# Ledger of designs, part 122: peptides against a protein of PDB entry 5Z08

Target 1, 168 residues: chain A of PDB entry 5Z08
Amino acid sequence: RQKDEWAKKTSSLMKQLDWFIGEHLGAMLAAEELGGPVVGELMEIDPDDLSAGFNAHGKLKKATSQPDLDRRQRRIDDIWGPQDEQGQAHKRKRGADEALAASAEMRDLIEQLMNKLVEAGGDNSATYVEIPRESAAARFLVRSKVAMFHPNDARRLRLVDFGRDLDD
Target 2, 222 residues: chain B of PDB entry 5Z08
Amino acid sequence: GLPRLIDAIEEASKIPAKRRQTPIKPTIEKLTTHLYTHGASPDSLLRLADLLTLRNHLDQASLAAITRNLYPSSTVSDEVVLRFIGALGHGQLKPTLALQALFLRWLVMVYHLLENPGVLGQVYGVLFDLLDTAAIRPQLCHLLALVTRRKHVRPFRIQAILTLSRQTGGDPNLTGLLRVFKNYYPEIIVGDATKGRASAFKHPDPQWRQHLDEIQQRRSEA

## One batch from the design tools (peptide; made by RFdiffusion4, then SolubleMPNN)

Design b2_p16_2_s1 (from b2_p16_2, 9 letters changed)
Fold by OpenDDE base, seed 4:
Structure b2_p16_2_s1 (fold): chain B 168 residues (1-168), chain C 222 residues (1-222), chain A 16 residues (1-16)
Amino acid sequence: as target 1 above (168 residues)
Amino acid sequence: as target 2 above (222 residues)
Amino acid sequence: SRIDEIMARYMAKALA
């Protein structure tokens, strides 16, 4: 009985997540490809900023050392550089590749979270996935209240079992 | 024609105001006059959306003037909508919050002209997550009130808006959005958040609406 | 719909 309820809950979460991935992630990716807020947050996450980690409030710790000026100048040069048709095509392609990568990371994270939820058999302590980095995908899931961090460890993420949390 | 005006503004937008050989203001005035008189085709709307949403050297007054005169002569494509949605939020490359509020207001005013209104429903989460941004909240709540369907009214969003309503001391726009949610689920307990004044989400600019209708009517007669 | 069921449960808990 509990396994069947869990399977139904997982199936529902999967359907919701598949629906989310199919309809909303596609639209968010499209919005991201078009310079949407999620990519804006990702692009503002300089690969070097990703290495700086996240503070307790889920905000990227700005690596203090590289002056904001050089990043601004590169972005200005990327924006204002000779936007020849080739440069726009390369930016679109890079944006598409980043969107594909972000989608893949989101799908993989969702799959891991779902698998851990299924495997845990109702043990909330076993539902946590260790995330190597606080990805945009992870942050999105937390902001959307689909996932939650471990209260003491921001590297541990679990799906919110709405069905169980509502029954408790 | 309109394409030539857009070409001139696009070229000028690449150059800092201090380095321009010619003032751009007269060209912006010609553009806004043309838009007011004839509206913008789908192709022109896309080009103007790029000018408005991408970082360039155009001044805020010019961008605001274009946005205030951005009358569609036809429909509004998903691509145009997504350009404006992509311009929302905080970031160094994002338009000012004041300009974002104008974009949201524009989306409200042209909502009935969208080729696919469902596109806004697909990005509902992106819009909803921006509700904490006070500067755009009034227009954002209005847009969400139009876009919200039963599928969007979720427990976590109900809780989020209730929490934000408490934190803001009962923002009338949030109260209005909660009422929209309650229309889909009457059993939603909104507590003291409903005791406050709610926004009715009236049309932001009746004169703009009337002028849009005149432009749209000319298209149907052609 | 499953969404309606989740909403019903949420509402039941909120009423509770």
Scores: peptide ipSAE 0.007, ipTM 0.241, DockQ to the pose 0.019; fails the geometry check
Fold by OpenDDE base, seed 1:
Structure b2_p16_2_s1 (fold): chain B 168 residues (1-168), chain C 222 residues (1-222), chain A 16 residues (1-16)
Amino acid sequence: as target 1 above (168 residues)
Amino acid sequence: as target 2 above (222 residues)
Amino acid sequence: SRIDEIMARYMAKALA
C-alpha cells in the first residue's frame, strides 16, 4: 500500500516535472543557451520553496505563484526577434525548436542522473554523470540545489541525495 | 620639428639596438617632450601608430613612453584607430599584451576625439572576441562600455559574458559590461554575475585628460 | 516511461 502510494506520487511528480520541462523550463533554458536571462533568478524559486516542496511527508507545496513566465519569455522574444513578419515567424520557429532541444536535454540529463543514483547502490563516487558541457540544464539543476558538481571536476554532476538527508 | 624626430626613430627602428651607431633614447625623450608640449597632428599620429603597432627593433620602454605621451593635437582618424585595433590579440607579429593594454587605454582616453566613433562599432566583434585575454580585459571592457549600442547587445554575447564571468570568478570589468548591456535591455537577468562589484569605468588618468584638454584648446585658438 | 521505471526503482530501494 505505501509503495503504491509512493509510486503514484512519484509518477504524478514525474508527470508534473515533464510538463514543467516541456511547457516552461525548456523555453527558459533555450533562452539561456541562446544568451538570454539566467533561469532560476527569474523564478524567485525561493530555495525555500523548492526545499519546502519536499517536506518530510512528501507533500509538494504547490509553488503558488506561477511566475508570469509566459510574459517574460514573450518579452525576450520581442527583444531579440526581427521586426518583420517573416523574421518573427522564423524566430518563433527557431525558438520553438530550441525550446524542444532544451527540453530534451533536460529530460536526458535528469534521466542519466537518476539512473546513476539508482545504479550506484549508495556509493556516492559512482553517482556522477559525465556532462559534455556546462549546459543551461546542468547549471539550473546546480543553482536549484538539485544537483552538485564533483569538487575537483566540473564535468561530473550528481543528484543531491535528499533521501539520505531525510534519514539523518 | 616632430616629423624629423619621427624620421630618425623610423630609421633607428629598422636596426637592432646593438648595431645602432647612436643611442635612440635621447631621440625618444625629445619626441615624448615634443608630444607632451604640442601633441601630434593627424599625419604624425598615423606614423607613430605604425611605429607602435608594427614589429620593429624599438624597445618596450620606448614604445610605452611614446604611447603615454600620444596626445592628439586634433582629431583621430579611422586609419589610426584601425592600426591600434589591428595590433590587438595573440601572435608573433603583434605587440606585447602590456603594450596592447596601453593602446586600449589610449583609445578610451581619446574616444571623444575620434573623427568617426562608429568605426569602433564596426569592429565590435573583434574587440568582443578578445575578452578572454585577461591582460587586456580591464581596458577592453572599458572601451566596449563606451562603444556598445543596442545593435551590439545580442543573446550570444550576453551568454558569452556570463560564461566568462563564471570562469573568471566574477571579474568586476565583465560585471560592469553586463550592466551596460542591461541598460539597453533591462529585462536581461544577469543573475549572480551582477550581484558582485562592478567597475564604474572611470577615466583612467584625470591628469592626462586635463593635459589633453590644454593641447586641444591651443588648436582652437590658432 | 523510462523515468517512471527509474523512479519506481529508486523508491523501491528507498523503501527497502
Scores: peptide ipSAE 0.015, ipTM 0.251, DockQ to the pose 0.010; fails the geometry check
Fold by OpenDDE base, seed 3:
Structure b2_p16_2_s1 (fold): chain B 168 residues (1-168), chain C 222 residues (1-222), chain A 16 residues (1-16)
Amino acid sequence: as target 1 above (168 residues)
Amino acid sequence: as target 2 above (222 residues)
Amino acid sequence: SRIDEIMARYMAKALA
């Protein structure tokens, strides 16, 4: 009975988390990746605002022409393409695509972190996920004190084991 | 004296070089020699700041020479600072980026002589928004490193530096500025952006500093 | 913040 209630609660939480990631967090993480506000400072970012990029003040930036821009920054510059009606539709679509990509990245990261925690069987050294980059998703989890980086390797991320800290 | 030299240069600055009756170079040399020997008073600094920042017919070499010898004999007013800050960025009426870099370097070197260091904190946003301008970034980061306080370290600025650091392949000056930010908020995740070499923001010109100190000491004895 | 509230709820539920 308690296991079933736990499973139902966990399933409900996962659904709520999935909804939150999809409806809100994905767009905010995409904004952060695009140089927008850090997640937690802005409560509502319109996906349309994501397409418009963010200036150094967290406001909408104009496209800069530098060639070696990160692939995501190129996407920002491409999102800032000509302001024609077709350009706005492409911007909205691209903002939505970035939000979807950020949502997928967050979901995948959480899944990997949870799987590693379960697989490690209590070995903290085995709980680390190798991340290809420091993403907005990874930073969000660390700021939220849900995850932590390896002290010597910022490419390794693990969940904070709250369960053990309660039993100690 | 210095005011008469400035008068002559101001008048010459209104006229294209080809239409001047007398070459301006000897007057510029007299000015720079006087500045090197005695420094500039607050009033003279303001007039020179206008000559340096406003569009006129002075050549870039003369403007650079004046800037390199712009020793304050006293304090630097908010008005002088704001003239130089207003001259930063892109625009047809603005000084060249090379000259802007010299202005920023000058502000770093005279920072301790500002009547109100807080004035730079008030224009922090203007300075910060120029970090994408590669030509002035080294001096700009150094100035920001001096000016930054806890109130300026905001999440959006942290993110902006992180983004720009990635875009620039980890510019050491940006890494240095990010370390300054981290001093106020140790919890800032700087990740791979800080794995690179950071600028130490050393004084740009120790000889210039020593000479400035000599000029300033003469004033305290008078 | 709404995120803090969600995280607090998540933590409260994880602790419950």
Scores: peptide ipSAE 0.014, ipTM 0.251, DockQ to the pose 0.017
Fold by OpenDDE base, seed 5:
Structure b2_p16_2_s1 (fold): chain B 168 residues (1-168), chain C 222 residues (1-222), chain A 16 residues (1-16)
Amino acid sequence: as target 1 above (168 residues)
Amino acid sequence: as target 2 above (222 residues)
Amino acid sequence: SRIDEIMARYMAKALA
């Protein structure tokens, strides 16, 4: 009975989190990846605004191409390409695609972090997920104090174990 | 003139909005229009800095509107700078963090008009210790990027930025500031903290800059 | 549950 209630509650929370990631957080994370504001500084980002790109201060600016070698950053340059009408439609589509990609990355990262936490059985050393890159998703989780980097390895991320701190 | 508008707003600021006999909004609009057209003298800037930084009954929208139109017609005194610096951080008597961010942005935009840019270097520690405040960090890092000299780049501050960068997941503003530090000490091992995106600390408002330049030019011709 | 707490904190911070 308690396990079933826990499972239902967990499922409900996961659905709510999934919804939040898809409807809100993904676009904000995409904006951050695109050089927009850090998530929490801008409350509402229209996916259409993602196509215009952001300046170094997270303000919507006209497309100036800085070549960052990250494939996502190249998509930013493509989103920021010359403004013809066809370019604007492509930019809007790309902004939506980046929001979807950011949502997927956040979902995957959360899933990995949760799986490692469950698998570790209380061993904190086994709770680390190896991240291929520092993403807006990873940064958001750390800023939110939901996750922590390994003190000696920024490629290792773990969920903050809030349960242990209550038993001490 | 501007002094009379400030007088009216100062008096209104002492009274809760619900108890004011006249709406303050028209006077704020006249003030902001005057500031936009003529800028503020050093004396007017000081009075406006007090209105913006001291606890009063002015609404946040009015305070923000004044700050957004706070064009210096000449130089910015140390006293004005110190009013804004003193208003930073957490406290019941301090302005909101949103307003503090506008103050820091203003200081960035008027940095070249400071009578003594060194005053910010003297309060460097105060500014640096506020880096953990996320709401003001972008503008704070930009200001620190302008202010930082070799004397400020100390081992404990390097370590503090590195630690905070890790704790924030590589905030691009902190990465940008760390790059400024590295310009003074190239041997600083920034590790993965610099592999991320760094803020370029570009001027936050080119239109505001252009309008400021126009106001400043009118003074040089007078 | 530990996951619930993490998710609750995540959502609370994301909505703040």
Scores: peptide ipSAE 0.018, ipTM 0.388, DockQ to the pose 0.046; fails the geometry check

Design b2_p16_2_s2 (from b2_p16_2, 11 letters changed)
Fold by OpenDDE base, seed 5:
Structure b2_p16_2_s2 (fold): chain B 168 residues (1-168), chain C 222 residues (1-222), chain A 16 residues (1-16)
Amino acid sequence: as target 1 above (168 residues)
Amino acid sequence: as target 2 above (222 residues)
Amino acid sequence: SRIDEIMARFMAEALA
């Protein structure tokens, strides 16, 4: 009975989390990943400033010079640029696809983080998930204080144990 | 009890060491022993914060010893935090930079016991503007890494860290702080976070943490 | 629960 109630409650909470990721967070993460505003950032930072990035000297890179920036700028322009009707449908579809991808990435990352925590059995060194890239999802988890990067390896992420101070 | 020990030290702190009728060292040792065993209540913490941060005739070794044993038995109030923050920086009336580094280290170690962690966010600018002070930079970066939120990650601060990082030859603590900023501003180019180039901001003293936890547990059982 | 805490933190960060 208590296990069943716990399982039911846990299932309900997982469904709520999944819903929140899919219905709200995914689109915001997709926007961040595409060079839009960071999730939860009020539009005080011009998306153009974000897209330009900062050089090693802390200056906003002028949008013009880096081909990879051109790809992001194209994505931003693809998201926010002037809409011809056919362009709108493709943009909406692309936005939806990116939101789905971001949602899936977040779900997968949370699952991996939780699984590693369970598998580690209290060994903090074993709780790290290897991430292929620094994604909007990964950054959001860190900003939310749900996860933390390995101190020496930005490719390794672990879940914060809210019940135990993770011994560093 | 602890209040009486603090009273004695407060009175002694008003008098130059050469003019004291009684040695203060035995009283400091009793205080530090008491703090190690029982911790400090919120009221005692405030009084001790004043002793540590205000100019008085206590020697640096005594002040450091008190700071190293400053275990909160409960929470840490905003007022206590603000005393330590107010003591930071350069000035004739301010504590030594070595003692300031100990205060910052203490704030890092007790961060989870703050009544209002947001108080540090309110004074973020004051803390950030001290990053040029090399003697306190390691602990300051660690504290800022804990405190930093989106509202603090602004272009001018990003530029300031990048500039200071260049000027310092890539201080690992600044690189570590910049890595924290990158979570809020993904376009920040953090130099290769290769092994050893960024501070990990690990807990400064695991033994101190363990002992703090023991003191905190005793209170929850009382 | 851990999931509840994750949700709370997500909402706090997303709505901030």
Scores: peptide ipSAE 0.492, ipTM 0.771, DockQ to the pose 0.061
Fold by OpenDDE base, seed 3:
Structure b2_p16_2_s2 (fold): chain B 168 residues (1-168), chain C 222 residues (1-222), chain A 16 residues (1-16)
Amino acid sequence: as target 1 above (168 residues)
Amino acid sequence: as target 2 above (222 residues)
Amino acid sequence: SRIDEIMARFMAEALA
């Protein structure tokens, strides 16, 4: 009886998490990956300021000079810019595909992080997941204080053990 | 008990060392031994914070010894935190920069025991503006790494850290703080953190942590 | 539960 109630409660919580990732978080993460606002950023930062980024001199990079920044700004404009009906349908499909991809990435990353924590048996050095890139999903996990980067290797991410002090 | 030891030290702190009838060192040793064994209650922490942060006639070695043994037996109040934050920076009435570094280290080590961690977020600007002070920068960056949230990551602060990083030749603590900021602003160019130039912000004292945990556990069993 | 804590932290960060 108690095991069944726990299993039902755990299943319900997983469904709620999956729902939240799929219905809300995935689209926001996809927008961040495409150069849009960072998830949970108050809209007060002009998207144009985000597109410019900050160089090592603390100056907003002028959008004009680097082709890769122009591609991101074009992607932002291509995502949020007024386009004709056919352009909107293709954008909606692309946006939906990116949201699905971001949702899948987040789910997979959470699963890997949880599995590594279980497998490590208390060895913190073994709890790290290797990530191929610093994704919006990875950054969101860190901002949420759900995960932590390895202090010397930004390619390694671990789950925060909420039952242990954050400093382990 | 601890209150009586604090009373004796408070009275002695009002008198110059040369005019004291009795040496204060034995009383400081009793205090530090008591703190090491039992920790400090919230009320005792406040009184000790005042002794540590307000200008008095206690010597620097005694103040440092108290700070190194300042184990909370329970939580740390906002008032205690604000006493230590108010003691930071330059000024004739402020503690030495060496003692301020110990206060910041203490705040890092007891961060998980704060009644309201948000209090540090409210004084974020005060902490951030002290980053140019080299003597406290390592501990200050560590504390800021714990405290930083989205609302703190502003363009002017990003620029300030980048500028200061250049001026310092790439201080690893500033690089570590920039890495924290990058989580909120992905376009921040952090120097290649893979090249080992970023501070890891590891716990400053594992032995102190272990002893704190033992003190905290004894209270939960009482 | 761990999942409940993850959900709470996600909501706090996404809806902030």
Scores: peptide ipSAE 0.489, ipTM 0.766, DockQ to the pose 0.058
Fold by OpenDDE base, seed 1:
Structure b2_p16_2_s2 (fold): chain B 168 residues (1-168), chain C 222 residues (1-222), chain A 16 residues (1-16)
Amino acid sequence: as target 1 above (168 residues)
Amino acid sequence: as target 2 above (222 residues)
Amino acid sequence: SRIDEIMARFMAEALA
């Protein structure tokens, strides 16, 4: 009885989490991956501004045109710029595809993190998931204080144990 | 009890060591033993914070011993936190930089017991402006790594860390803090000059943590 | 539950 209630409650909560990821978080993560705002805040800083560096007063030095910045700015412009009807349709489709991909990545990452925590049997060293890249999903988990990077290896991520983990 | 020990130390702190009728060391040892065994209540923490942060005639060894045994039995109030933050930096009336480093280490180790963790976020600028002080930088970076939120990650602070990192030859603690900032601004390039290993910001004292947990558990059972 | 805490933290970070 208690196990069944716990299983039902856990299943319901997982469905709510999946819904939140799919309906809200995925699109925001996709925007971050494409060089848009970090989830939860409009970046006051243009990525161009970060590459150019800041003066002693925190004001942007004029961005030297780095080719990779032009590509991100193009992506931002492609995401946010005025587009013709065909461009808008392509943009909407691309945005939807990226949102689905980001949602899938977040779900998979959470699943891996939970599985590793169970498999580790209390060994904190065994709780790390290897991530192929530092994604918007991974950064979001860390900002949310749901996960933490390995102190010596930013390719390793583990779930925070909300009952015990001070940042070890 | 603990209040009487604090009273005796407060009175002794007003008098230069050479003018005291009795040595204070035995009373300090009793205090530190009591703190180790039972921890300090919020009221006792405030009184001890004043003893540690205000200029008095206590010796540095005694102040360090109290700080190393400053186990909270309950929560840590904003007022206690602000006493320690106010004691940071350069000045003739401020504690030694060695003692300030112990205070910052203490704040890291009790961060999860703060009544309002947001209080450190309110004084973020004060903490951040002390990063140039090498003697406290390791513990300061660790505390900032815990405290940093989106609202604190600003262009001028990113640039300040980058500049200071270059000036210090890539201090691993600054690299560690910059890695925390990168979570909020993924475009931050930790340049080649930061070939330094990022600090892990591990718990400074696992034995201290374990003992704190034992003290805190006794509170939950009472 | 752990999932409740994850959801709460996600909402706090995404909607802040």
Scores: peptide ipSAE 0.490, ipTM 0.776, DockQ to the pose 0.060
Fold by OpenDDE base, seed 2:
Structure b2_p16_2_s2 (fold): chain B 168 residues (1-168), chain C 222 residues (1-222), chain A 16 residues (1-16)
Amino acid sequence: as target 1 above (168 residues)
Amino acid sequence: as target 2 above (222 residues)
Amino acid sequence: SRIDEIMARFMAEALA
């Protein structure tokens, strides 16, 4: 009985989390990945300032035609570019596809983080998931204090154990 | 009890060591032993914070010993936090930088016991402006790493850290703080000078933490 | 539960 109630409650909560990721968070994460605002950014940071970034001197990089910045700017231009009808349909489809991809990435990352925590059996060193890149999903998990990077390796992410947090 | 020990130390703190009729060291030892065993209540923490942060005639060794044993038995109030924050920086009335580093370390270690963690966010600017002070920078960066939220990650602060990082030859604590900022501003590029390992911001004292947890647990069972 | 805490933190960060 109690196990079944726990299982039902856990299942219900997981469904709610999945819903939140799919219906809300995925689109915001996709926007961040495409060079849009960071999720939860209320700041009137000029999108141009965001796109330019800060160089080693703390100065806004001039939009130098770095191919990757051009890709990001093209993505921004593709996201915010002129509303021709054909451009809008392609833009909407691309946005939907990116939102689905971001949702899937977040779900997978949470699952991996949870699985590693269970498998580690209390060994914090074994709780890290290796991530191929710093994604919007990974950054969001860290900002939300749900996950943390390995102190010496930004490619390693672990779930915060809300009951055991600081024992690394 | 603890209040009587604090009373005795408060009275002694008003008098220069050479003019004291009785040595204060035995009373300090009793206080630190009591703190180690039982921790400090919120009221006692406030009184001890005043003793630690206000200019008085207590010696640095005694102040450091009290700080190292300043285990909260419960929560830490905003008022206590603000006493320690107000004690930071340069000035004739400020504690030594060594003692300030201990205060920052303490704040890191008790961060999870703050009644309102947001209070540190309100004084973020005060903390941030002290990053040029090398003696307290390690603990300050650690505290800022805990406190930093989106609203704090501003262009001028990003630039300030980047500039200071270059000037310090890539202080690993500044690199660690920049890594925290990068979560909120992905376009932060930490230049080649940051070949240094970022600070891990690990718990400063695992034994102190374990002992704190034991003190906190005893309260929950009472 | 852990999932409740994750959800709460997600909402706090996404809606802040």
Scores: peptide ipSAE 0.494, ipTM 0.776, DockQ to the pose 0.061

